# Peptides against a protein of PDB entry 3H8D, part 69

Target 1, 122 residues: chain A of PDB entry 3H8D
Amino acid sequence: DMKRQQRFFRIPFIRPADQYKDPQNKKKGWWYAHFDGPWIARQMELHPDKPPILLVAGKDDMEMCELNLEETGLTRKRGAEILPRQFEEIWERCGGIQYLQSAIESRQARPTYATAMLQNLL

## One batch from the design tools (peptide; aimed at target 1 I11 I14 C65 L74)

Design b2_p30_3_s3 (made by RFdiffusion4, then SolubleMPNN; from b2_p30_3, 19 letters changed)
Fold by OpenDDE base, seed 1:
Structure b2_p30_3_s3 (fold): chain B 122 residues (1-122), chain C 122 residues (1-122), chain A 30 residues (1-30)
Amino acid sequence: as target 1 above (122 residues)
Amino acid sequence: as target 1 above (122 residues)
Amino acid sequence: MDLQYYLDNEYELPEVEEEVDLELYERLRK
């Protein structure tokens, strides 16, 4: 339903091995999520030393956050919510359009706001 | 039209009298704007030493930004765009709901997304 | 009002540096 609110979030993280290192030696990664209403539609992870991870609902459910938006606590974490463009810029840079397109074409993607928007662009 | 994109912006400012003072002595104000599509719907200013200024389209056109969104350059200023809630929290704290309501009741407010949302709440 | 006055302000918006919340991250990751 196109009436669902689209909300985007990002959280920085550090590798477990870096947890006890000095701040200058802690390499930050970024965890991103797009929620279509209460449920996640896309997830993305930027790691400091490995390729980005792209995940889309339906195809990658087992690897994606299983919590609904309220359960995550993201809405209550100051600074976690980001603008749509802040998500999309990184998504596009990481090949997210092609990734989601392939998931749609292979019938692996669950219908979401993201799939609908992409289908409108093509 | 409810299909228009709602975009929110804020820009910090320093009082002219503080412009040449040391950073610790520069009291920051904040300029806020809500654009309903290309045109401004609400404007708000937080000043460090005087009451907030609230402005709504139709009533306060002469005191509000006259530029359309593209002309402002706000969309191209990094960090200027904010989430809707970031605007609304301050708007509510400053009495914006009552201000807009009064403007509607007095038939001074131009119809905008903001007026429509408020009318739906009442 | 003159928005250009505000835009010409040399004040750079501070980058929101997000602090790492390991507890939150561990809850989100599978």
Scores: peptide ipSAE 0.292, ipTM 0.734, DockQ to the pose 0.515
OpenDDE base, seeds 2, 3, 4, 5: peptide ipSAE 0.291, 0.291, 0.288, 0.290; ipTM 0.732, 0.733, 0.734, 0.730

Design b2_p30_3_s4 (made by RFdiffusion4, then SolubleMPNN; from b2_p30_3, 18 letters changed)
Fold by OpenDDE base, seed 2:
Structure b2_p30_3_s4 (fold): chain B 122 residues (1-122), chain C 122 residues (1-122), chain A 30 residues (1-30)
Amino acid sequence: as target 1 above (122 residues)
Amino acid sequence: as target 1 above (122 residues)
Amino acid sequence: MDLQYYLDNEYEEPPVEEEVDLELYERLRR
């Protein structure tokens, strides 16, 4: 069950409005994902001009990537995969622990590796 | 036994002769390590001006890192840890598969995760 | 050279420059 492979990914993005601007005027954001096996467990977006977006499976399914890991192509995107800590460090800074905890307490979070790990932390 | 955690690391280095040169004249090399649990299994060095150096446990112990993983401080060096593929891709390009295979065949290689994986590959 | 030699080097690995892949992002973004 929790023997599924945990993999983390990050890709940069630019806002649609900046697509045609000079490189120096393109403010880069970052899209993060944690996959618990084939399915996304957590998603996070860092934007240059608004608060971070935190998403957890079960609660935020409608706003999260619906593709399984294989379908995303992330495993084939050079430089996209990151270490767990590279995700967690940002997740923590953005208040992800509290967000996930709240989702668990409200019974909105789907059980994942992330929810299980939080039980060990608290 | 082979349940040991596999971790990979990379750190840059500058040739001693280039230490005091301008940044544009500093040709950086890369030091790579694969740790099979606490002990190094493979080591690799990319130099700007000479062929890659490949080292495997058992055969090249005298030339490899003698510190266990904890002693190295690599786990605490931000950015040093890399994904397995980031090591393997370079290892393969440098002829690491053949090097390790030769060490196995000559009975010079110590059994490691790397030697076990090569059995699956061949 | 031992590992300590490398660790003592002040040279920090620059962050990997990741190019924006808009098509990928749009596919992942819901």
Scores: peptide ipSAE 0.324, ipTM 0.735, DockQ to the pose 0.540
OpenDDE base, seeds 1, 3, 4, 5: peptide ipSAE 0.322, 0.317, 0.322, 0.319; ipTM 0.736, 0.734, 0.736, 0.733; seed 4 fails the geometry check

Design b2_p30_4 (made by RFdiffusion4)
Pose (drawn by RFdiffusion4):
Structure b2_p30_4 (pose): chain A 119 residues (1-119), chain B 122 residues (1-122), chain P 30 residues (1-30)
Amino acid sequence: KRQQRFFRIPFIRPADQYKDPQNKKKGWWYAHFDGPWIARQMELHPDKPPILLVAGKDDMEMCELNLEETGLTRKRGAEILPRQFEEIWERCGGIQYLQSAIESRQARPTYATAMLQNL
Amino acid sequence: as target 1 above (122 residues)
Amino acid sequence: SYLPDDYIEVEAEEEEAEVEIYADLKNSYF
């Protein structure tokens, strides 16, 4: 029913902007858009646990801008294939995280919940 | 979900003559494919030593890869799949829009998602 | 094979965005 689009933004800590390149610890921010709306958000950090977020339970913590008002489709190198998102998501325990939110009635139905519920 | 049937692939390559040269002397080229479901709709090749090759379904059937998407194994090759923009950027810089527009005007281009996309643009 | 015989495959490189400052990321997207 809707186009699935995935984006990745590598980032460094604000405190690392003026250190030498070898001292800049990198992280990665990810987003899965189910149409205009974000279904899953994922953040890999060099200094804390991975942040896994799903539509519904985590609306307050997730990016609140829809796809058009992010400008992500306009940024070079930002869009990634579905597998590049799914591989990282699975290695973070994302399947169990989304399943747990589904069973406790905290998950908004999206293409992501439909995929986990099907298989 | 015609868009979901669209799949794009890129294979960097070098000539056999450059196989054992230093990495800085390996003149790379790139082979590309746009699959409209099981069949190649557009094929593109950037070469280090000759003009770019642009091929469209219908007009260029003899020159294009004859295998369908599953027969190629490309969906199983690590790093081969690319986003539509990564194909379109190169296709445009090669004159691919003019090449596809001419094939459509000469009626040689077989209707595909690619011809449908160029027509919606015009 | 899907490629001509005169091609040696080279490993593909993935495209990636420039590294952003995380605070700027929050300001841009949140």

Design b2_p30_4_s1 (made by RFdiffusion4, then SolubleMPNN; from b2_p30_4, 11 letters changed)
Fold by OpenDDE base, seed 3:
Structure b2_p30_4_s1 (fold): chain B 122 residues (1-122), chain C 122 residues (1-122), chain A 30 residues (1-30)
Amino acid sequence: as target 1 above (122 residues)
Amino acid sequence: as target 1 above (122 residues)
Amino acid sequence: SHLPEDYVEVEAEEEEAETMVEEELKKLYF
């Protein structure tokens, strides 16, 4: 079975309240996604004014991107695709390992590449 | 068996003859490498004044980087790491598929992730 | 800022240490 391609993306976002402010006053957040083949496996959001949001497939499906990878247009957005390490570094800093682990233990996480990798490391 | 991480790198090089020329007259070449875990699997060089050089492990070992990934320092050079697609797009344009295929058929290529992937597509 | 300072893309001027590959490339053309 050809392993699904793991692809990672990042896009900046501006808070609605900052949308009309001068560029210097626009605090950027960052939206991150890990796609395990066509389907999102992990998502996170870095906000300038609130704690990071971590989301894992199965547990957080209603809060995650509901579009498949092709539907998102992320593959066509220049500069949106990032290296796996660029995602994982932030994920780890935000406590993503513990978050995903807890989701696995509670049986809330659906099986993904991310769950499999974590289970191999523990 | 945890699959070896596939990592891709690109660094620019300047020809010695252009080393002391004005920046505008320095034609950059590009050196590319695919590492299958710690070991190089493919290398290519884009030169401004000669045909692309394509190299595959097993066949071209003496012309390829002899350093393992950690020894190269590539992982510590900001901006050197590239996405798989950024490597593959150039590899394909340069005839890399045919080059690797011929190396496999002649039994000159050592087994790598690259050889395995090609054999899965053919 | 509630984000750790480490999340600021500090353009750390990491002194571009020449990779050994860059050194070898210099030798190949000389």
Scores: peptide ipSAE 0.164, ipTM 0.618, DockQ to the pose 0.084
OpenDDE base, seeds 1, 2, 4, 5: peptide ipSAE 0.171, 0.158, 0.168, 0.161; ipTM 0.632, 0.617, 0.612, 0.614; seeds 1, 4, 5 fail the geometry check

Design b2_p30_4_s2 (made by RFdiffusion4, then SolubleMPNN; from b2_p30_4, 11 letters changed)
Fold by OpenDDE base, seed 4:
Structure b2_p30_4_s2 (fold): chain B 122 residues (1-122), chain C 122 residues (1-122), chain A 30 residues (1-30)
Amino acid sequence: as target 1 above (122 residues)
Amino acid sequence: as target 1 above (122 residues)
Amino acid sequence: SFLPEDYVEVEAEEEEAETMVYEELLELYF
């Protein structure tokens, strides 16, 4: 379904162990989400010291946001919403296309806007 | 035409007279643009010490960007592109709806995505 | 929270474009 609003969000984070360190010693990560209507379709995490985490609905539900978009409050959080390309550029760079493709092929991915778009490209 | 891509941009600016002042003495303004496909549809300027400037295609062409979007380089300028709501919120706050409406009523506005959207609301 | 429990949210920095001089900005017009 290409009718639902596609919205993208980014939240910087630090690790609990870094909370009380000097600012220069805090290593930032970045949490990303793609919502296909009210529900998350893709999630991505950039970490300062480990490989990126890529998550897709259906396959990785246990590791993804279970809240609907309204419940998250992301739409009300200043600076959280990002442009589609700001998500997609990082997603592509992290190997997200291949990750989602593999999830589709293995029948692990729930159908979303993201799966539909990818299937149109393949 | 609602088929063209709607893209929005924001550039902070300073006045020529403030170029060489201390950072604390530089007063920032904000330039905004709405592109309906390749061509500008709306422009807005927030100045630190004068009323906002609202400009609409057809009426204010002599005061607006005459380059197509690609020629501007805005799509390649980091941080320049903004979400639609980030433009519309300021546009509305500055009286942009009334400004565009008056331009339509006086037959000064060139038809754009913005004029079409407004006409659907009225 | 939408974030994993082992992450601590920090304030999002709104990315802004680099500040231009107004005269330079007007060069976008021509």
Scores: peptide ipSAE 0.387, ipTM 0.801, DockQ to the pose 0.738
OpenDDE base, seeds 1, 2, 3, 5: peptide ipSAE 0.387, 0.386, 0.069, 0.385; ipTM 0.802, 0.798, 0.708, 0.801

Design b2_p30_4_s3 (made by RFdiffusion4, then SolubleMPNN; from b2_p30_4, 11 letters changed)
Fold by OpenDDE base, seed 4:
Structure b2_p30_4_s3 (fold): chain B 122 residues (1-122), chain C 122 residues (1-122), chain A 30 residues (1-30)
Amino acid sequence: as target 1 above (122 residues)
Amino acid sequence: as target 1 above (122 residues)
Amino acid sequence: SYLPEDYVEVEPEEEEAETMVYSDILKDYF
């Protein structure tokens, strides 16, 4: 529901194999999270050399952040928090709307702010 | 009121006298703006060598951005938009609450989201 | 310009968190 705080985060990453390479040879990715109140609603990963990973609560719990927002420390990590649109723009580009829709239709998605918003569009 | 979109922006700046100096000799400041819908509600300037400048709509109109949000192009400038807390934290540190309060009490402040929020705290 | 005339704009840098190793994100989630 619209009462919980919606917060979005982005963390750049490199692959383990690249961590000791020259900067020019480090391929960068981005980890994204949407928290609906204390709990993750969506997670997304942009990788330099494979398709985006899209994850939604309920369906993909085993692959997603298991910590509540406070436990992650993301709110205290400089540069981690991003604007809603910075998440949503990438989410949309990666096919996140369709992914979440399919999860709702298959009854795999846990109800979140994200599912509620999407259901209002459908 | 709480219905208009509240958007916050930050732009670094240097002084004209510093623009041709070596990077190490360029003193950087930060210009901040809070837009309550299309119109600026608050403006703030952090300077490297003088006190912060705090400006509120109604009182300081002649010193503030005269462009509406769309005219500024800020929404299209990468890295310009910031989170509400990134503005508010600095605003509070600079004495913005007291400044806005005084502007309200003196009837100099134009009603904005910012004035409404402050009046709920008082 | 939205800036005062006596200011020279510097292009803002997009703030980004410190880069992590992917495995560290998945392991500890911060």
Scores: peptide ipSAE 0.387, ipTM 0.821, DockQ to the pose 0.648
OpenDDE base, seeds 1, 2, 3, 5: peptide ipSAE 0.384, 0.383, 0.386, 0.384; ipTM 0.820, 0.822, 0.820, 0.821

Design b2_p30_4_s4 (made by RFdiffusion4, then SolubleMPNN; from b2_p30_4, 13 letters changed)
Fold by OpenDDE base, seed 3:
Structure b2_p30_4_s4 (fold): chain B 122 residues (1-122), chain C 122 residues (1-122), chain A 30 residues (1-30)
Amino acid sequence: as target 1 above (122 residues)
Amino acid sequence: as target 1 above (122 residues)
Amino acid sequence: SYLPEDKVEVEAEEEEAETMVESEIKEMFF
C-alpha cells in the first residue's frame, strides 16, 4: 500500500565476546531494518567476519524482528533512523535485489513495499 | 506541489578565525537547508555565538542559497542529507513556525511545501 | 529487543558532513 510510511533504521553492534574489549578491538557489525508501515519488510545484517545476511518478510520471518515498529523503540532512538538510500545502497551491494526477486519467484516473499518496488523495476 | 521531493541537508561549519585552532577550540555551527524539489524553501543557521538565523523563500531570498539543489552538490556530499525530522525539530525549536507564519501573513513568503504544511496545521 | 541475542548494540553515531569553514559555505552556495 502506497500510503504506508517507509522507514529505515541502522544499529551498529558488536559480538558479545567483544563487549569488554578495548574499543579498537571491537569489530562492528550493522543491523538494518526496513519497515513498511508498522511491520518489517526487509532486514539486513553486515558482519565483520561473515557474509551479509539478507532477510525478507514471508521468507525469513523466523529470523527477522518480530516487533512492530512502535514496539522496537527505533523511532525514539537517536541516530537509528536512516535515509532510504542509506539502506538501499547497502541492500543492492549485498545482492538484495536478486535475493528478494528469488523470494518472490519462489512465492516465499510476503507482499510489501519492497516487493512492489522490485516488481516495478522489472 | 505534493509531487516534489522534500530533501533536507545539514552542514557543520566553523568560523574563519577558528580554522587553524585545535579541534577543541573550534566552535561549530550548523547550516541547514530544506529543498522543495530543486529550489530551497527554508534555510537555517545555528551559530555558536549568535541567535539562530531563520530564512524562508520569498522573504529572505538575498540571504538564501541561490543555487538549485543539483548545483549545490549537497546530494553528493556524504553525510549532508538528513531526515525531515532532523530539520523540523530544530526549526520548531528556533521559532520557525512563527517566523514562517509571519512571512505568510505579511505576504513575503513564496508558496512552498513549507508554507503549505503550515497552512494545513493551522 | 529487535537485535538478535548474539549481537550487542553499541552507540549509534550520527554521520555528519565534513565541517566546512563558514566562508566556504558562502562561496559554495552563494
Scores: peptide ipSAE 0.347, ipTM 0.803, DockQ to the pose 0.765
OpenDDE base, seeds 1, 2, 4, 5: peptide ipSAE 0.346, 0.346, 0.345, 0.346; ipTM 0.803, 0.802, 0.803, 0.803

Design b2_p30_5 (made by RFdiffusion4)
Pose (drawn by RFdiffusion4):
Order: sequence, then structure tokens, then C-alpha cells
Structure b2_p30_5 (pose): chain A 119 residues (1-119), chain B 122 residues (1-122), chain P 30 residues (1-30)
Amino acid sequence: KRQQRFFRIPFIRPADQYKDPQNKKKGWWYAHFDGPWIARQMELHPDKPPILLVAGKDDMEMCELNLEETGLTRKRGAEILPRQFEEIWERCGGIQYLQSAIESRQARPTYATAMLQNL
Amino acid sequence: as target 1 above (122 residues)
Amino acid sequence: KGPLNDDYIAVDAEEEEADVAIYEDQLPAK
């Protein structure tokens, strides 16, 4: 029913902007948009646990801008294939995280919940 | 979900003559494919030593890869799949819009998602 | 005919990536 689009933004800590390149620890921010709305958000950090977020339970913590208002479709190198998101998501325990939110009635139905519930 | 049937692939390549040269002397080219479901709708090749090759379905059937998407194994090749914009950017810089527009005007281009997209643009 | 001709040697692909952003300052938020 809707187009699935995935984005990735590599980032460094604000405290690392003016250190030498070898001292800049990198992280990666990810987003899965189910149409205009974000279904899953994922953050890999060099200094704390991975942040896994799903639509519904984590609306407060997730990016609140829809796809058009982010400008992500306009940023070069930001969009990624579905597998590039899914591989990282699975290695972070994302399947169990989304399943747990589904069973406890905390998950908003999206293309992502439909995929886990089907298989 | 005609857009979901669209799949794009890129294979960097070098000539056999450059196989054992230093990495800085390996003149790379790129082969591209746009699959509209099981069939290749557009094929594109950037070469280090000759003009770019642009091919469209219908007009260029003899010159294009004859295998369908499953027969190629491209969906199983690591790093081969690219986003639509990664194909379109190169296709545009090669004159691919003019090449596809001409094939449509000469009615040589077989209707595909690519011809449908160019027509919605015009 | 296949994806590559005989006169081609396949080279491993490189993934495209965006420039590094400053966390919480340049990432999408509220």
C-alpha cells in the first residue's frame, strides 16, 4: 500500500568535532519510512547500547518529522537499500524488540509489523 | 507497486589487460542494469577506453543481456544492487533521457516502467 | 549473453555513504 524507504546517517559525537580524525568515534543513525511515516528507527553508538525504536511505543523518542519534512530524499548518500537496514536491525536484536512490542500491544501496525507477523 | 518490481544493479569491472596492474593503474568501468520485473528494461556500460553503451528494451534486444533477473543471480550478489537514483544519475549524464525519448518517438522502445516514467515526466 | 562479457573482470563494489553528521545537532529529530 505504501513505498518503503530506508535512510542512514553516519555521525560523530558533538564533543568530537575538533579532535584529530583518529579520535572521532563514529555511529550510524537509521530510519525506515513506511510511506510518509517512520516505522522503525535505529541508532548505533560507539559509547552506549544500540537504540531500537518502533512506531507506537517509541513515538515520543523517534524523529517526529514525516519523510518530506526531513529532506532525506534530497541528501546525497543518505538512502540505503532495505537489506542494509534489515541486516543491522537483526544484529541489534530488532526482531525480538518489534515482536515484544507487538505482543504487549505497544506496536502501531506498519509494513514492519506485517512482515514479522506473517513469517 | 509497479515501483517494487523495479530493481537496479551495478557491476564495477576492469579489462583483463589491467588485471595484475597496480591499483592506481586499473582503469575501472561500470556495467548497470534496470530490471522491470523479470526483464531488463535498460542496460548501461561506462568504459574506460570507448564510448558509453546505452541499451533499451525492444530497440536493443540483440545487444542486451539475455538472462532474466533470477537467471543472473544478481539479487544474490553482495553489493551489486543499487538504488534507482544511482542508475538514473549515470543514465542522465550519458544522454539516456534523449536516447530513451528517441526510441519512444521511433516507437522502437518496448513499453516498460522506464518508458512509462519518462512519459509521466513529459 | 550474461551480465558481463568475457573481456571484463568484476571488481568489488563500494557502497555509497553520506557525510558524517554531528549527533543530535544534524540528525532528524522533533

Design b2_p30_5_s1 (made by RFdiffusion4, then SolubleMPNN; from b2_p30_5, 14 letters changed)
Fold by OpenDDE base, seed 3:
Structure b2_p30_5_s1 (fold): chain B 122 residues (1-122), chain C 122 residues (1-122), chain A 30 residues (1-30)
Amino acid sequence: as target 1 above (122 residues)
Amino acid sequence: as target 1 above (122 residues)
Amino acid sequence: KGFLPEDAVEVEPEEEEAETAIYGKELPGK
């Protein structure tokens, strides 16, 4: 369990409607993922024009990345991997603690490193 | 042991003799550290005009950082923390595997996460 | 489904490095 490698990734994106606009008119979003070993534990999306999307394994599997870490190719994308704090800082700002806590309490969250850490914090 | 957080840091440096030169005449070196929990496990220095310096805990304590991680202020220095692979790639290129292996075999290396990982690899 | 990594438009991340130190004076090492 706690021996699995925790890896965090971030990818910027633009909306399909902005792909052919001038750079100054391309509003960037940010896609974030936390992998607990080979499988995603948390996913987060920062959009320029809508509220952040928070997703946790078990509860939101249908809306999350279904690929294992190797299948995503994220480990091979230059600059995609980020430090844990670079993920957690944004996760906290987006209300991720409360979101994951609620998912645990409702028994919707799959046990992950993230759930274990939160349960140790509370 | 394996529950301790592994953290890696990098700081660019210049020589004292270059501190007042124009930016184009400042030859940068790179200082690297691996902390196994609060204490340094490996240190590495890339110099622009001499061979890399490799240091391992137990063997090279007198030449390494003697401060604990918190005392260094590295965790509070913007841009100082790096990913494990950003350290390991350079460590490997500098002959760090052989250096640490030799220190283990000679019983000079203090047991760390680094020694444990190497012993599992060999 | 929501956004997937394959749907991303890659933008080179800005690499941040620490402030340049003076060797032997400002590094944590000896």
Scores: peptide ipSAE 0.346, ipTM 0.729, DockQ to the pose 0.534
OpenDDE base, seeds 1, 2, 4, 5: peptide ipSAE 0.343, 0.340, 0.329, 0.345; ipTM 0.731, 0.718, 0.708, 0.731

Design b2_p30_5_s2 (made by RFdiffusion4, then SolubleMPNN; from b2_p30_5, 14 letters changed)
Fold by OpenDDE base, seed 5:
Structure b2_p30_5_s2 (fold): chain B 122 residues (1-122), chain C 122 residues (1-122), chain A 30 residues (1-30)
Amino acid sequence: as target 1 above (122 residues)
Amino acid sequence: as target 1 above (122 residues)
Amino acid sequence: RGFLPEDEVEVEAEEEEAETAIYGLELPGK
């Protein structure tokens, strides 16, 4: 588990309805992903006009990226990869610790690097 | 070994003689560091007018940063922390693989995450 | 699902570099 490469990505997005609007009228959101080796462990979405979306593997698989990391092409997107702290800072701010903890306690979370780190913190 | 946090840093630098020159006359170099937990594992310097400097822990301790990561203040410097690949790409290009391999073979390299990764590659 | 469409995605530029240091004076290395 600890030997798998942890990689984090962030992509700004606009809403489909804003795609062809003037730049000033495009409300930007942020898509985040944490990959534990080839597979996503956590996904997070910051929206300009709704609450953050927090997703954890095992619990939220149907709403998360189903592609392996290579298939996403994220590693080939310039500026997409971010540092762990750039993900974790937002994750913490959005209540991700409590969200993941609840998923672990309910036995819904798939074991990942993220679950292991949280279990070491508590 | 694999449980220690790997962190990478890059700082652009100028020569002391260029400090008070016009920006156009300041030749920029790049200082790089890889920290394996609190201690430096690799250091690299790109100079504008001399060959790259490659340094590995155990072999080159006297020429490398002697401060632990916290003491350096690098984690508090905006823009200093970089992704692993941003370090490794330059390291590879500068002959770092061969340099570290030679240090391992000569028994001069201190065991680090970097030595372990190279041993897994070969 | 869960991965955003490319047409809805903008990619940001690379991060800002650290402030330029003076070699031998302001770098953590020797």
Scores: peptide ipSAE 0.358, ipTM 0.715, DockQ to the pose 0.568
OpenDDE base, seeds 1, 2, 3, 4: peptide ipSAE 0.352, 0.354, 0.357, 0.356; ipTM 0.718, 0.722, 0.718, 0.724

Design b2_p30_5_s3 (made by RFdiffusion4, then SolubleMPNN; from b2_p30_5, 17 letters changed)
Fold by OpenDDE base, seed 1:
Structure b2_p30_5_s3 (fold): chain B 122 residues (1-122), chain C 122 residues (1-122), chain A 30 residues (1-30)
Amino acid sequence: as target 1 above (122 residues)
Amino acid sequence: as target 1 above (122 residues)
Amino acid sequence: RGMLPEDQVEVEPEEEEAETAIEGVELPGR
């Protein structure tokens, strides 16, 4: 379990509705992922005009990245990988601790590094 | 053991002999550190005009950072923290795997995340 | 379906090259 590499990624996205707009009118969102080894543990989406989306493995699997880390190509995308703190800071600001806690308490969260860390802090 | 946060840092240094030279004549070195929780596990120094220095905890304690991570202020220094891969890539290029392996085999290396990872790869 | 990495337009991250002000930080170490 603890031997899995924790890797964090951030990539910008443009809303499908904005893809054909002028660059100045394209509001960027940000997609964040935490991979616990090959599999996603947490996903977060920052949208320019709606609340952030927080997703945790086990609970939100159908809404999360289904590709393993290697399949995503994120490891090969320059500037995509971020520091753990760069993910956690946004996660915390978006209420991710409470979201993950609720998923653990409801027994919806799949055990991951993220669930284990939260359970150590509580 | 495995619950310790692995953090990696890189800071530039100017050689003492170059400190008073013109900026264009100041050859920058790079100091790298891997902290396994609060304590340094590996240190690496890239010099502009000499071979890289590789240091591992237990073996090279007298030549390594004696400060705990919080005492270093590295966590508060913008741009100092780097991705694990940014450390490991340079470490590997400098022969760090062989260096750490030899330190383990000679029983000079203190057990760290780095020693544990190497022992899992071998 | 959540946003997949494939659906993301590569916006070149503005490499804000954080000007690491290379103030000669005394190496934390001897």
Scores: peptide ipSAE 0.057, ipTM 0.663, DockQ to the pose 0.355
OpenDDE base, seeds 2, 3, 4, 5: peptide ipSAE 0.046, 0.053, 0.054, 0.054; ipTM 0.427, 0.662, 0.672, 0.671; seed 2 fails the geometry check

Design b2_p30_5_s4 (made by RFdiffusion4, then SolubleMPNN; from b2_p30_5, 12 letters changed)
Fold by OpenDDE base, seed 3:
Structure b2_p30_5_s4 (fold): chain B 122 residues (1-122), chain C 122 residues (1-122), chain A 30 residues (1-30)
Amino acid sequence: as target 1 above (122 residues)
Amino acid sequence: as target 1 above (122 residues)
Amino acid sequence: KGMLPDDQVEVEAEEEEAEVAIEGKELPGK
């Protein structure tokens, strides 16, 4: 388990409503993912005009990427992969620690690298 | 142990003999490090005019960075941290798998994340 | 002897490629 590669990805998205606007008026959001081996452990969405969305495996599976890492093509997308800290810094700022903690405490979180790390931190 | 953060770094170096040359004549080498938690696990040096140097913890400690990760300042150096694959791709090309394998087999390698991963691969 | 980080003279990384500062748009604070 602890041998699984932790990989982090970020891709921009444009809101459907802004797709047809001039480039200058296209507010980009950011989609973030943490993969614990082949499966997503955490997902995060930064929107230009609404609160961030935080999602954790087990609790939010229906709203998260259902594809395994290879199926996503993220590993093949140039510039999509990011450093762990580039994910964690945003995750922390968005209240991700508290969100994941609550999911663990409520027994909704699937065990992942993220849950294990948090449980060692607390 | 398996909970230790794997962090990878790359910094350019200029050979002492080229330090006083015009910028165009300064051949850059590359210094690479893999840290398994606070301690270096692998080091690699790409030289512009000689074979790569491969170093593994336990075997080559005298030739490797003696500082812990925090002491190196690498975490604070902008652009120094790299993705795991950016290290591994070069490591593999330089014969790092065979080098580490031989160090394990000769009982010279200190156990690290790198040794554990290789032992699972073989 | 391998190069130690401390022995590596900071080659001034030419500033150019770092210029695409992704303008860290402030996450809209509350």
Scores: peptide ipSAE 0.038, ipTM 0.622, DockQ to the pose 0.100
OpenDDE base, seeds 1, 2, 4, 5: peptide ipSAE 0.038, 0.036, 0.022, 0.037; ipTM 0.629, 0.624, 0.500, 0.633; seed 4 fails the geometry check

